Peptides against a protein of PDB entry 4PN1. Designs and how they scored, part 86

Target 1, 261 residues: chain A of PDB entry 4PN1
Amino acid sequence: KIEMNFLNKPIVPDTTKVISNFLTHYLITEPVEHVEIEAKLGTLIDLETQNRFEFPVMNETILNPEFNLRTRFESDMTASEHKYLNEFLNQAFRDSQKPGRLPFAYKHTKQVDLFYETEDNSRDKIRVSKNQSDNQVLACVKKRRVADLFLYCPNDAFDIRISISDELPVSMPSGNQQPSLTRLKDRVGYVHQEIKIDLTKTTQNDPVYDTTERHELEVEFGNIADLRDRAQKAKDGMEAPLFRRVQLFMDNVRILRREHS

## One batch from the design tools (peptide; made by RFdiffusion4, then SolubleMPNN)

Design b1_p16_7_s2 (from b1_p16_7, 8 letters changed)
Fold by OpenDDE base, seed 4:
Structure b1_p16_7_s2 (fold): chain B 261 residues (1-261), chain A 16 residues (1-16)
Amino acid sequence: as target 1 above (261 residues)
Amino acid sequence: SPPEWVLENKDLLYKP
């Protein structure tokens, strides 16, 4: 008989543990009410060189947020990389429809995001998302970034930012208000086991600058209630459900960040 | 030092 280890018990990878603690903090300890938890693929950029930062590590590493590393995170990729990931996910979708697999769900949405200033001139803008085809309101929220956790991934195409946000539902802006910013989003969403994977092509028209285009990939926890329940159980001493969920999430992220054109 | 939340739930074993 083979045992897992000399304790014959499953052990969590350290990455899973750290992320689980991070999530537990903002789910339970200092709970964010309307929490959104997502990982973005991107690049940790050295502010001095404007190139990808080179940390003295050889594998996936969570950066300590207490250190000012003089980096920024660029949540963008090339059009070719984005296209490759789209094709990859399409294939994964197709493969998941086969017998014996859990299927992906797929949704393609073209939306416009309208950003409105608040009366108090708060930093957080109101974002109204509408479907481009029928102008149906998809969401109206005020999003506040609460915390970030960065993973440097030297062996992969992308680094990762895991973000905790408070996405507060708010009333629609008054009809007389004009948006300060508009963004067109072409979003392809994949859902597998309640983990959302979104490919988004964003076009922004700047009145002063040329049209900018961004290509983003996001991985999001699709069932926050379940995640919060798991986090609560973890605080109560039953950590396995949370660890398993975080492991699943991270494995999906790891798959994606390794795919490159 | 790491953030305070890093010190939470230090058990690295799965607890079913």
Scores: peptide ipSAE 0.068, ipTM 0.502, DockQ to the pose 0.185
Fold by OpenDDE base, seed 3:
Structure b1_p16_7_s2 (fold): chain B 261 residues (1-261), chain A 16 residues (1-16)
Amino acid sequence: as target 1 above (261 residues)
Amino acid sequence: SPPEWVLENKDLLYKP
C-alpha cells in the first residue's frame, strides 16, 4: 500500500497559500471594486546589471513587495517565443476538443486602443477599445494598477508578475477630444475552465521613434465573482475552494512559463 | 517586514 504522506492527505503548496492571501486582501479586506487579476509572463531585470535578476534561490519564489530589489519587469518576449507559445496553445486547444476533455473556447480579435487624457488631468487615462473591422466600441475604461506580486522563476524561461488592477467603466470621451496615444492589438484568446489565456501582439506608432512591437502572454481569472466568493469563504475559515482555484490558475501559468523555442 | 496581508497568515512563526 502506498500513501501520499504520513497523514495520507493532500497538502497545499506554500506558494498557493501566499498568493491566496494576496488575492484575499484585494478581494475582501481592502476590496477593489472593478478588479482585474492577471499574470504576465516576462523577465525581472536587475537595474544595476541590466541582465535578468539573479537571486540566491533555486526555484519559483515570490518576492517580498516590502523590499526594493532594484528591479524592473519587462512583459515583452521575442517574436520567436511568442510564435512558439501560439503554436503550443493551438495544439492544446485541438487536444481539448477530444471526447472526455473539457474544451477550450477560442477567440481572435483585432482591436485599436485609443487613450485619452482625463478632464481633471489625472494620471489615469481613459482607454477606448474598438474593433478594427467595424469600429464597434468594445470597452471604455479607466484602468489603475493597485498592486503587483512578482515570482522569480530561475528554472523557467519567464518570470511572472501577478497584478491587481481597478478597471472602472466610464463614459465615452467627448467627440472633440483627440487621443493622446493609439495602439493596435492582435489578440488570440483561449478560455479553459474560466481561466483566460491571451497572446497579444501590440503595435505602437510613435511620431519620433520607429514603430514598436510588443509580444505579451497573460493569464487572467475569468470569473471574478466566483473568486470573490471563494475568498470570502476563506476569510470565514473554509480555504479549500480558494486554494483549488489558485492552484488551477498557477498550474496553467507554470505550464506556459516552461515553454520556449 | 512582510506585507500586512502576509501577517494575517495564521501559520506564521514570527509575529511583529
Scores: peptide ipSAE 0.103, ipTM 0.426, DockQ to the pose 0.248
Fold by OpenDDE base, seed 2:
Structure b1_p16_7_s2 (fold): chain B 261 residues (1-261), chain A 16 residues (1-16)
Amino acid sequence: as target 1 above (261 residues)
Amino acid sequence: SPPEWVLENKDLLYKP
């Protein structure tokens, strides 16, 4: 007979615990009303060297947000890396369709994001998202970044930023208002067990600069209501359901950040 | 000091 440990009780890994506490804070303690929770793959850049940040650790570690490490996070990757991840996820999708597996869902979306200035000149722009094919409005929101949690991953191709955002639904801009910025998004989305994985090519036309293209991979909690419920239960002393969900989320992130072309 | 939320649920463990 094998036991889990000398107490024969499940224990929460520290990383899972920290992330769970982070999420619980912004779900329950200081709740964000229209919360979006996502992890992006990218690179922590040392502002002093302009190279990937080097921290004296040998494995995945959560950086303390109270410390100014003089870093920036770049969520971009190369086209080759992005293509590789797309192929990897396509294979994972195919494999998940086999008997005995939980299947991925797949969706390809082409979206245009139109950004508008607010009448009050607030920093947060209004984003109108439309489907490129039929010009249907998908969303009109004012997005505010609330908090970030950075994971330095020295053994993997990418570092991770977990972000809490508030996506406030707002009224459409007036018909006479012109967008200050337009972004085209070509997104392939995969959903497995209500975890969303999106590969996005973003094209931005700058009137002054050349067109820029960004390649991003993000992992998002697809069921916020359930996550909030789990977080509330955790606050009430039923912590295991939240930890399990966070563990699943992070395992998916870990799989993806280890892949390289 | 760590963020406040670090300590909010520091004692959470899996329950049987």
Scores: peptide ipSAE 0.096, ipTM 0.607, DockQ to the pose 0.166
Fold by OpenDDE base, seed 5:
Formats: C-alpha cells, sequence, structure tokens
Structure b1_p16_7_s2 (fold): chain B 261 residues (1-261), chain A 16 residues (1-16)
C-alpha cells in the first residue's frame, strides 16, 4: 500500500495558502461588494529591458506586492498561441462529454463594449456591453481594479495576474452621450465545475493608431457566493473547502499556462 | 515583510 506522505494525510501547498489569504482579504476582511476574481495569462515585462522579467527562482512564485520590481504585466498573446489554446480547450470540452466525466459547458459570444465617461469625471468609465447579433444589453457596469497578485512562472509560456475587481452595476448613460471608446469582442467561454475559462479576441480602432487586436485568456471563479462562503468557513477554522477550491482553480490555470504552440 | 492581508489571515498559512 502506498501512502501520500509520512502522516498519510493531504497537505496544502504554500502557493494555495497564500492565494487563499489574498482572496479571503477581499472576500471577507475588506469585502468587495460586486467582486470579480480572475487570472489572466500574460507576461511580466522588465521595464529596464522591455523583455520578460527574470527572477532567480526555478518554479512558480508569487511576487510580493510590497516590492517594486519595475515590471509591467502584458495580458496578451499571439494569434497562434490563442488559436492553439482554443483547439486545446475544444478537445478538452469534447473529452469531458464522455461517460464518467463532468461536462464542460460552452458559449460563443460576439459583443461590443462601449465605454462612457462618468458625469462626475471619475477615472472609472461606464462599460455598456451589447450582443452584436441583437443589440441587447448584456451588462452596464463601472469596473474598478482593487488589487493584483502576480505569479512569475519561469517554466511556462505565461506568467499570471490574479485580479480583484469591483463591478458596480450602474444606470445606462444618457442617450445623448457618445462613447469615448468602442471595442469588439469575440469570446468563447468554457465552464467546468463553475470555473470559467474565456478566450477573447478584442479589436479596437484608434483614430491615432492603427487597428489593434488583442488575444486574452482568463480564468474566473464562476460562483462568488460559494467562494465567499468557503472563505468565511476558512476564517472560522474550516479551511479545507477553500483550499480545495483554490487548488482546483490554480490547477486549471497551470494546465493552460503550460500549453503553447 | 508580507502584505497586511497575509498577516490578517495568518492562521490560514499555518494550518495544513
Amino acid sequence: as target 1 above (261 residues)
Amino acid sequence: SPPEWVLENKDLLYKP
């Protein structure tokens, strides 16, 4: 008989603990009301070299936000990488439909995001999202970035940014207001065990710059109420349910960041 | 030093 370790009990990885603490802070301690929690694949760029940041570590490492490492995060990938990940996820979807598996759900959405300035001239813009097919309003929100946690992943194609955002529902802008920015989004969304995986191709026309296309992959907690409940239980001494959920989320992220074209 | 949110939830770091 094989045992897991010398105690023959499950152990929680340190990365899982740190991320759990981060999430618990913004779910329970200083709670964000309309919280969105997502991980984006991208690249930590060294501002001095404009190349991928290099740190003297050999594996996945959470960067301490208290240190200014003179980096920026680029949440983008090539069209080739994005296509590869799409094909990979399509195969994962197909495999999950087999007997004995938990199935993915899938949705393809084409939307337009319209950004409006607020009447109070606040830095946060109002985003109106509309479905391109029927022009139905999908959402009208004022999104504020609250916090970021960066993972340097030297062995993988991508680094990771975990972001906490506040998505405040707001009233539609006045009919006489013009959008300051318009973005076209082609999004394929996969959901497995209430973890959302989105591949998004964004097209933006700038009057000064050429048309830009961005390719993003994001992993999001699809059930915030459940996650908040798990975080509360963790603070009350029942940490295992939160750790398991964070582990599931991070394993999905790890699978995706290891895949490359 | 770790961020304040780590210190506030320190019990999670030291539990299995």
Scores: peptide ipSAE 0.071, ipTM 0.525, DockQ to the pose 0.200

Design b1_p16_7_s3 (from b1_p16_7, 9 letters changed)
Fold by OpenDDE base, seed 5:
Structure b1_p16_7_s3 (fold): chain B 261 residues (1-261), chain A 16 residues (1-16)
Amino acid sequence: as target 1 above (261 residues)
Amino acid sequence: SPPEWIKENSDLLYKP
C-alpha cells in the first residue's frame, strides 16, 4: 500500500495556505461586502529596467506585499497569445461535453462600458455596462480595489495578480452627465465548477492617442457565498474545505499560465 | 501556436 506521507494524511501546500489566509482576511476578518476575487494573467515589470522582474527564485512565489520591489503589473498579453488561449479553452470546452465529465458553460458577450465621474469627485468612477446589441443596462457599479497579491512565476509565460475588489451597486448617473471614458468589450466566458474564466478584448478610442486594444485573461471565483462559508469554517478549525476550493482555483490558473503560443 | 507577431483584430473565437 502506498501512503501520501509519513502521517498518511493530506497536507496543505504553503502557497495554498498563504492564499487562503489572504482570502480569509477580506472575507471574514475585515469583510468586503460586495467582494470580487479574481486572478489576472500578466507580467511583473521592473520599474528600473522596464523588463520582466527577475527574482532569485526557481518556482511560483508569492511576493510579500510589505516590501516595495519597485514593480508594476501589466495585465495585458499579445493578440496571438490571447487567440491561442481562446482555442485552448474551446478544446477544453469540447472535451468537457463528453460522457463522464463535468461540462463547461459558455457565453459570448459584447458590451460597452461607460465611465462617469462621481459627484463627490472621488477617485472611484461609476461604470455603466450595456449590451451592444440591445443597449440594455447590464450593471451600474462603483468598483474599488481593496488589495492585491502577486505571484512571480519564473517557469511560466505569465505572472499572476490576485485582486480583492469591492463592487458597489449604485444608481445610474444623471441624464445630463457625459461619460469620461467609453470602452468596447468583446468577452468570451467559460464556467467550470463555478470558476469563471474570461477572455476579454477591450478597444478604447483616445482622442490624443491611436486606438488601443487590450487582451486579458481572468479567473474568478463564481460562488462567493460558498467561498465565504468555507473561509468561516477554516477560521473555526476546518481548513480542508477552503483548501480544496483554493487548490481548484489555483490549478486552473496554473494550467492557463503554462499555455503559450 | 501562432507566431507572436500575428495581430488578431477580429472578434474573439466562438465555441465550436
Scores: peptide ipSAE 0.029, ipTM 0.453, DockQ to the pose 0.015
Fold by OpenDDE base, seed 3:
Structure b1_p16_7_s3 (fold): chain B 261 residues (1-261), chain A 16 residues (1-16)
Amino acid sequence: as target 1 above (261 residues)
Amino acid sequence: SPPEWIKENSDLLYKP
């Protein structure tokens, strides 16, 4: 006979608790109205060395945002790494279609993002996303970054940035306005248990520089209303599986960041 | 010092 621990009850990992508290703040305490919550795979770069950041820890560690560590986060990977993750997720999708499993949903989209200056000359731009094939408008939003939480992952190929953004739906810009920037996106989206996983190849043309490509992987909470409800119940002292939902999200992120070609 | 939101939500308990 074996038990989980001397209480024979599940416990919450410290990382899960810290992230749950972070999310609760921006869901409940200072609520972001049109909140988007995503984790991106990338690399923490030390601004002093221009190499990957080195911190005196030996495992996944949430960096304290109150300290300026003189780092930047690069949300990019090589084409080879991106391809490997795509193949990995395709296999995971196939395996999930088997009897007794919860299936992935899959969607492939090619879109163009057009960025417009606002009439008030605000720093935030309007982003119009259109389907490349039929020019159908997919979204028109004004996105603002609210907060970031960084995880240093010394044992894995990637570090993690968890971002909270306000994505405000707005009216289409006037037909006489010209976009200040255009980006092409090839996006493959996977959804499992309302957690979204997106692989995106972004192409940007610059008039001065050569065409640049970026390869990104992001994990997003697909049901914000449910997450907010769970956070509220937790704060009210009610039974709510907030920690379990955050644990699920983080386990998916952990699986992905460990995969490398 | 830790962020204010850590202190704010430090009393949250997990119930299975």
Scores: peptide ipSAE 0.072, ipTM 0.623, DockQ to the pose 0.168
Fold by OpenDDE base, seed 2:
Structure b1_p16_7_s3 (fold): chain B 261 residues (1-261), chain A 16 residues (1-16)
Amino acid sequence: as target 1 above (261 residues)
Amino acid sequence: SPPEWIKENSDLLYKP
């Protein structure tokens, strides 16, 4: 018989604890009402060198947000990397359809995001998302970035940004308003155990600059109500349910960031 | 110093 450790009890990795505390803060302590929680694959760039940031660590490391490391995060990848991840996820989808597995769900969505200035000239723009095929409004929100947590991943192709955002539903802009910015999104979405994985090609037309295309991969908690419940239970002394969910989330992220063409 | 949310949820981090 093999035991897990000398106590024969599961333990929670420190990374999982830190992330759980981060999430608990913005779910419970200082709650964000319409919270979105996502992890994006990308690269931590050293502002001094303009290269990938180098930190004296040998494994996945959560960066302390209290320290100014003079970095920026670029949530982009090459078309080849994006294609590879798409193929990888397609295979994972197929494998999950086999008996004895929990299946992925799959959805392909093409949408247009229209950004409008607010009447009060606030920093946050109103985003109207529409389906490209039928022009139906999918959402009208004012999105505010609340907090970020960065993971430096020296052994993997990508670093990670975990973001807390507030997506406030708002009324549609007046019919006479013109969008200040338009983005086209081609999104392939996968859902497994209520964790959403999206591959997105974003096209932005700039009137001054050439059309830019971005390739992004994001992992999102698909059931915020459940996550909030788990966080509350953790605050009440029942931490295991939250830790387990965070561990699952992070394992999916870890799988994805290790893949490369 | 660590972020405040670490202290606020220290029981999650450091409980035995």
Scores: peptide ipSAE 0.076, ipTM 0.652, DockQ to the pose 0.200
Fold by OpenDDE base, seed 4:
Structure b1_p16_7_s3 (fold): chain B 261 residues (1-261), chain A 16 residues (1-16)
Amino acid sequence: as target 1 above (261 residues)
Amino acid sequence: SPPEWIKENSDLLYKP
């Protein structure tokens, strides 16, 4: 008979523990009301070299936010990488439809994001998302970035930014207000076990500069209420529910960041 | 030093 360890009890991986603590803080301790929790694939760029940041570690490492590493995070990837991930996820979707598997859900959405300035000239803009086909409003929110947690992943194609945002539902802007920015989004969404994986191609027209295109992949917790419940239970001494959910999330992220063209 | 949220939940461990 084999045991897990000398205590014969599950142990929390350090990465899982750190992320769980991070999430618990913003779910329970200092709760964000309309929280969005997502991980984006991208690259930590050294501001001095403009190359990928080099940290003296050999594996996935959560960077301490208390240190100013003079980095920026670029969530963009190449079109070829994005295409590869799309094909990979399509195959994963197909495989998940087989007997004995939990199926993916799939949704393709083409939307327009309209950004509006607030009357108070606040830093946060109102984002109205509309479906391109029927112009139906999908969302109207004011999104505030609350916190970021960066994972440096030297062995993988991408680094990771986990972001906590407050996505406040707000009323629609006045009909006479013009958007300050418009973005077209071609979004392919996959959902597996309430974890959302979105591939997004964003096109932005700049009046001064040429059209810019971005390719992004994000992984999001699809059931915040459940996650908050798990975090509360963890604080109450039932840690396993949260850790297991975070582990699932991170394993999905780990799979994706290893895939590239 | 690590962020405060590291310390506040440092006692969290796996429960079966």
Scores: peptide ipSAE 0.070, ipTM 0.623, DockQ to the pose 0.169

Design b1_p16_7_s4 (from b1_p16_7, 9 letters changed)
Fold by OpenDDE base, seed 1:
Structure b1_p16_7_s4 (fold): chain B 261 residues (1-261), chain A 16 residues (1-16)
Amino acid sequence: as target 1 above (261 residues)
Amino acid sequence: GPPEWILKNKDLLYKP
């Protein structure tokens, strides 16, 4: 008989523990009420070189937020990379429809996001999201990013930003108010085991600058209530359910960030 | 040292 280790017990990777603790803080300890938790694929850019950040590590590494590394995160990829990931996810979707597998769900959404300034000049803008086909209001929120956790991934095509956001539902802006910004979003969403994977093409028209297009991939926890329950259990001494969920999330992220055209 | 949120949840990371 082969045992897992000298204790014959599962061991949790340190990455899983650190991320689990990060999530527990904003789910339980200082809870964000309308929390969104997502990982975006992108690139850590060194502000001094304007190239991808280089750190003396050889694998996936959570960066310590206590240290100012003089970086920015670019949540973008090339059209080619985005297309490749779309094809990859389409294949994964097809394979998941086979007997004995848990199937992906798929949804294609085209929406427009209208951003409005608040009366109090808060940094938080009101975002009204509408379906492009029928102008149905999908959401009206004030979104605030609460915290970020960055993973430097030297062996992969992308680095990762895990973000905690507060999406506060708010009333629609007054009918006389004009949006300060409009964004078009073409989103292809894949859901597997309540983990949401979204490929999004965002188009923004700037009156001064040429039309900018972004290609983003995000991975989101689709069941926050379940995640919060798992985090609470972890605080109460039962960590395994949270660790398993975080491991699942991160494994999906790891699969995606390794893919490149 | 570790970030504040780690310290606040040290029982999760450093459970005996």
Scores: peptide ipSAE 0.029, ipTM 0.428, DockQ to the pose 0.195
Fold by OpenDDE base, seed 5:
Structure b1_p16_7_s4 (fold): chain B 261 residues (1-261), chain A 16 residues (1-16)
Amino acid sequence: as target 1 above (261 residues)
Amino acid sequence: GPPEWILKNKDLLYKP
């Protein structure tokens, strides 16, 4: 007979605990009301060399945000990488439709995002998202980045940024206001077990990137209420439900960041 | 040391 370990019980990886604590802080301890929690695939860039950051570790490592490592995170990828991931996810979708599996849901959307300055001249802009086909308003929000957690992944094609954001629903800008920025988005979304995986092509003029077209992949917790409930239970001494959900999320991220064209 | 949010949730992080 084979046992899991000398206790014959599951063990929680330290990475899962650290991420769980990070999430619990912004779900329960200092709760963000309209929280969005997503992981983006990208690259940690060394500001001195402008190359991928090199850290003396040999596997997935959460970087301590208390230290200034003189890095930036680029959430872009090549068109080829993006296409490969799209094909990969399409195959995963097809396979999930087989008997005995939990199926993916799929949605393809094309939208335009209009950004407006706030009346109070705050740094945060109002984003109005509209469907390109019928010009229907999909959302009107003011998004604030609250916190980031970076994972350096030396063995994979991508590093990871986990972000906590506050997406505050707001009223539409006045009809006389002109948008300060317009972006076109082509988004394909996959949902499996309430984990959202989005591939997005964004067309805009952005001086930070070498092209006007960005290619992004993000993984998001699709059920925040459930996640918050799990985090509360963890604070109350029952950690297993939260750890299982974080493990599921991170395993999906790990699958995706290992894929490359 | 560890980030402040870890310190605030140290009981969760180090719970046996």
Scores: peptide ipSAE 0.030, ipTM 0.460, DockQ to the pose 0.199
Fold by OpenDDE base, seed 3:
Structure b1_p16_7_s4 (fold): chain B 261 residues (1-261), chain A 16 residues (1-16)
Amino acid sequence: as target 1 above (261 residues)
Amino acid sequence: GPPEWILKNKDLLYKP
């Protein structure tokens, strides 16, 4: 006979608790109205060395936001890494279609993002997203970054930034306004158990620099209403539903950040 | 000041 531990009960990883508390703050305590919560794969760069940040830890760790570690986060990867992850997710999609599994949903979109200055000259820009093929408007929003939580992952190919944003739906800019910036996005989206995984190739023309491409992978909570409900229950003393959802999210992130070409 | 969620974990967080 074998037991899990001396209590014979599951325990919650410390990382799950810390992230759950972070999310609860911006879902319930100081609630963001139109909240988007995503994790991006990338690299923590030491501003002094311009190399990957080296912290005196040996595993996944949440960096304390109270301390300025003199780092930047680069939410980019090589084309080869991006291709590998695409192939990996395609295989995961195929395997999930088998009997007895919960299937992935799949969507491929090509869009153009047009950024406009606001009439009040605020720092936040209006983003209009359109389908490249028929010019149909997909979204018009004003996005503001609210908070970031960084995970240093010394044993994996990527570090993680968890971001909380306020994505406010707004009216279309006037027809006489010109965009200040245009970006082309080729996005492949996978959804499993209401967790969204997006692979995005972004192309941007710069008037000074050559056309640049960025390769990003993001993981997003697809059901914010459910997450907010779970966070409220957690604040009321029932933490298990929130912990389970955060654990699911983080396990998906952990799978992805370990994959490398 | 820092958010409440940080304060709750302050004793368990990394200290330089």
Scores: peptide ipSAE 0.025, ipTM 0.456, DockQ to the pose 0.635
Fold by OpenDDE base, seed 2:
Structure b1_p16_7_s4 (fold): chain B 261 residues (1-261), chain A 16 residues (1-16)
Amino acid sequence: as target 1 above (261 residues)
Amino acid sequence: GPPEWILKNKDLLYKP
């Protein structure tokens, strides 16, 4: 007979606890009303060297947000890496369709995001998202970044930013307003156990600069209501459901950030 | 010290 440890009880990794606490804060303690919670793959860049940040740790490490490490996060990858991840996820999708597995769902979406200035000249722009094929409005929101949690991952191809955002639904801009910015998004989305994985190619036309293309991978909690419920239970002293959900989320992130072409 | 949000929810991390 094998036991898990000398108590024969499951333990929760500190990483899971820290992330769970982070989420609980913005779900329950200071709740964000229209919360979006996502992890993006990218690179922590040292502002001094302009290279990938080097921290004296040997494994996945949550950076303390109280310390200014003079870093920026670049949520981008090469086209080759993005293609590889797409192929990887396609294979994972296929494998999940087999008997005895929980299947992925798959969706390919092409949308255009139109950004408008607000009447009050606030920092946050209104984003109108439309389907490219039929020009149907998918969303009209004012998105505010609330908080970030960075994970330095020295052994993997990518570092991670977990972000809390508030996506406030707002009324459509007046018909006479012109967008200040337009972005095209080609998104391949995978969903497994209500965890959303999106590969996105973003094309942006800059009036001053050439058209830029970005390749992003994001992992998102697909059921915020359930997550909020779990967070409330955690706040009330029953942490296990939240920890399990966060662990699942992070395991998916960990799988993805280890893959490279 | 730890981030403020940790302190606000330290009951999830620190228990007697």
Scores: peptide ipSAE 0.045, ipTM 0.466, DockQ to the pose 0.197; fails the geometry check

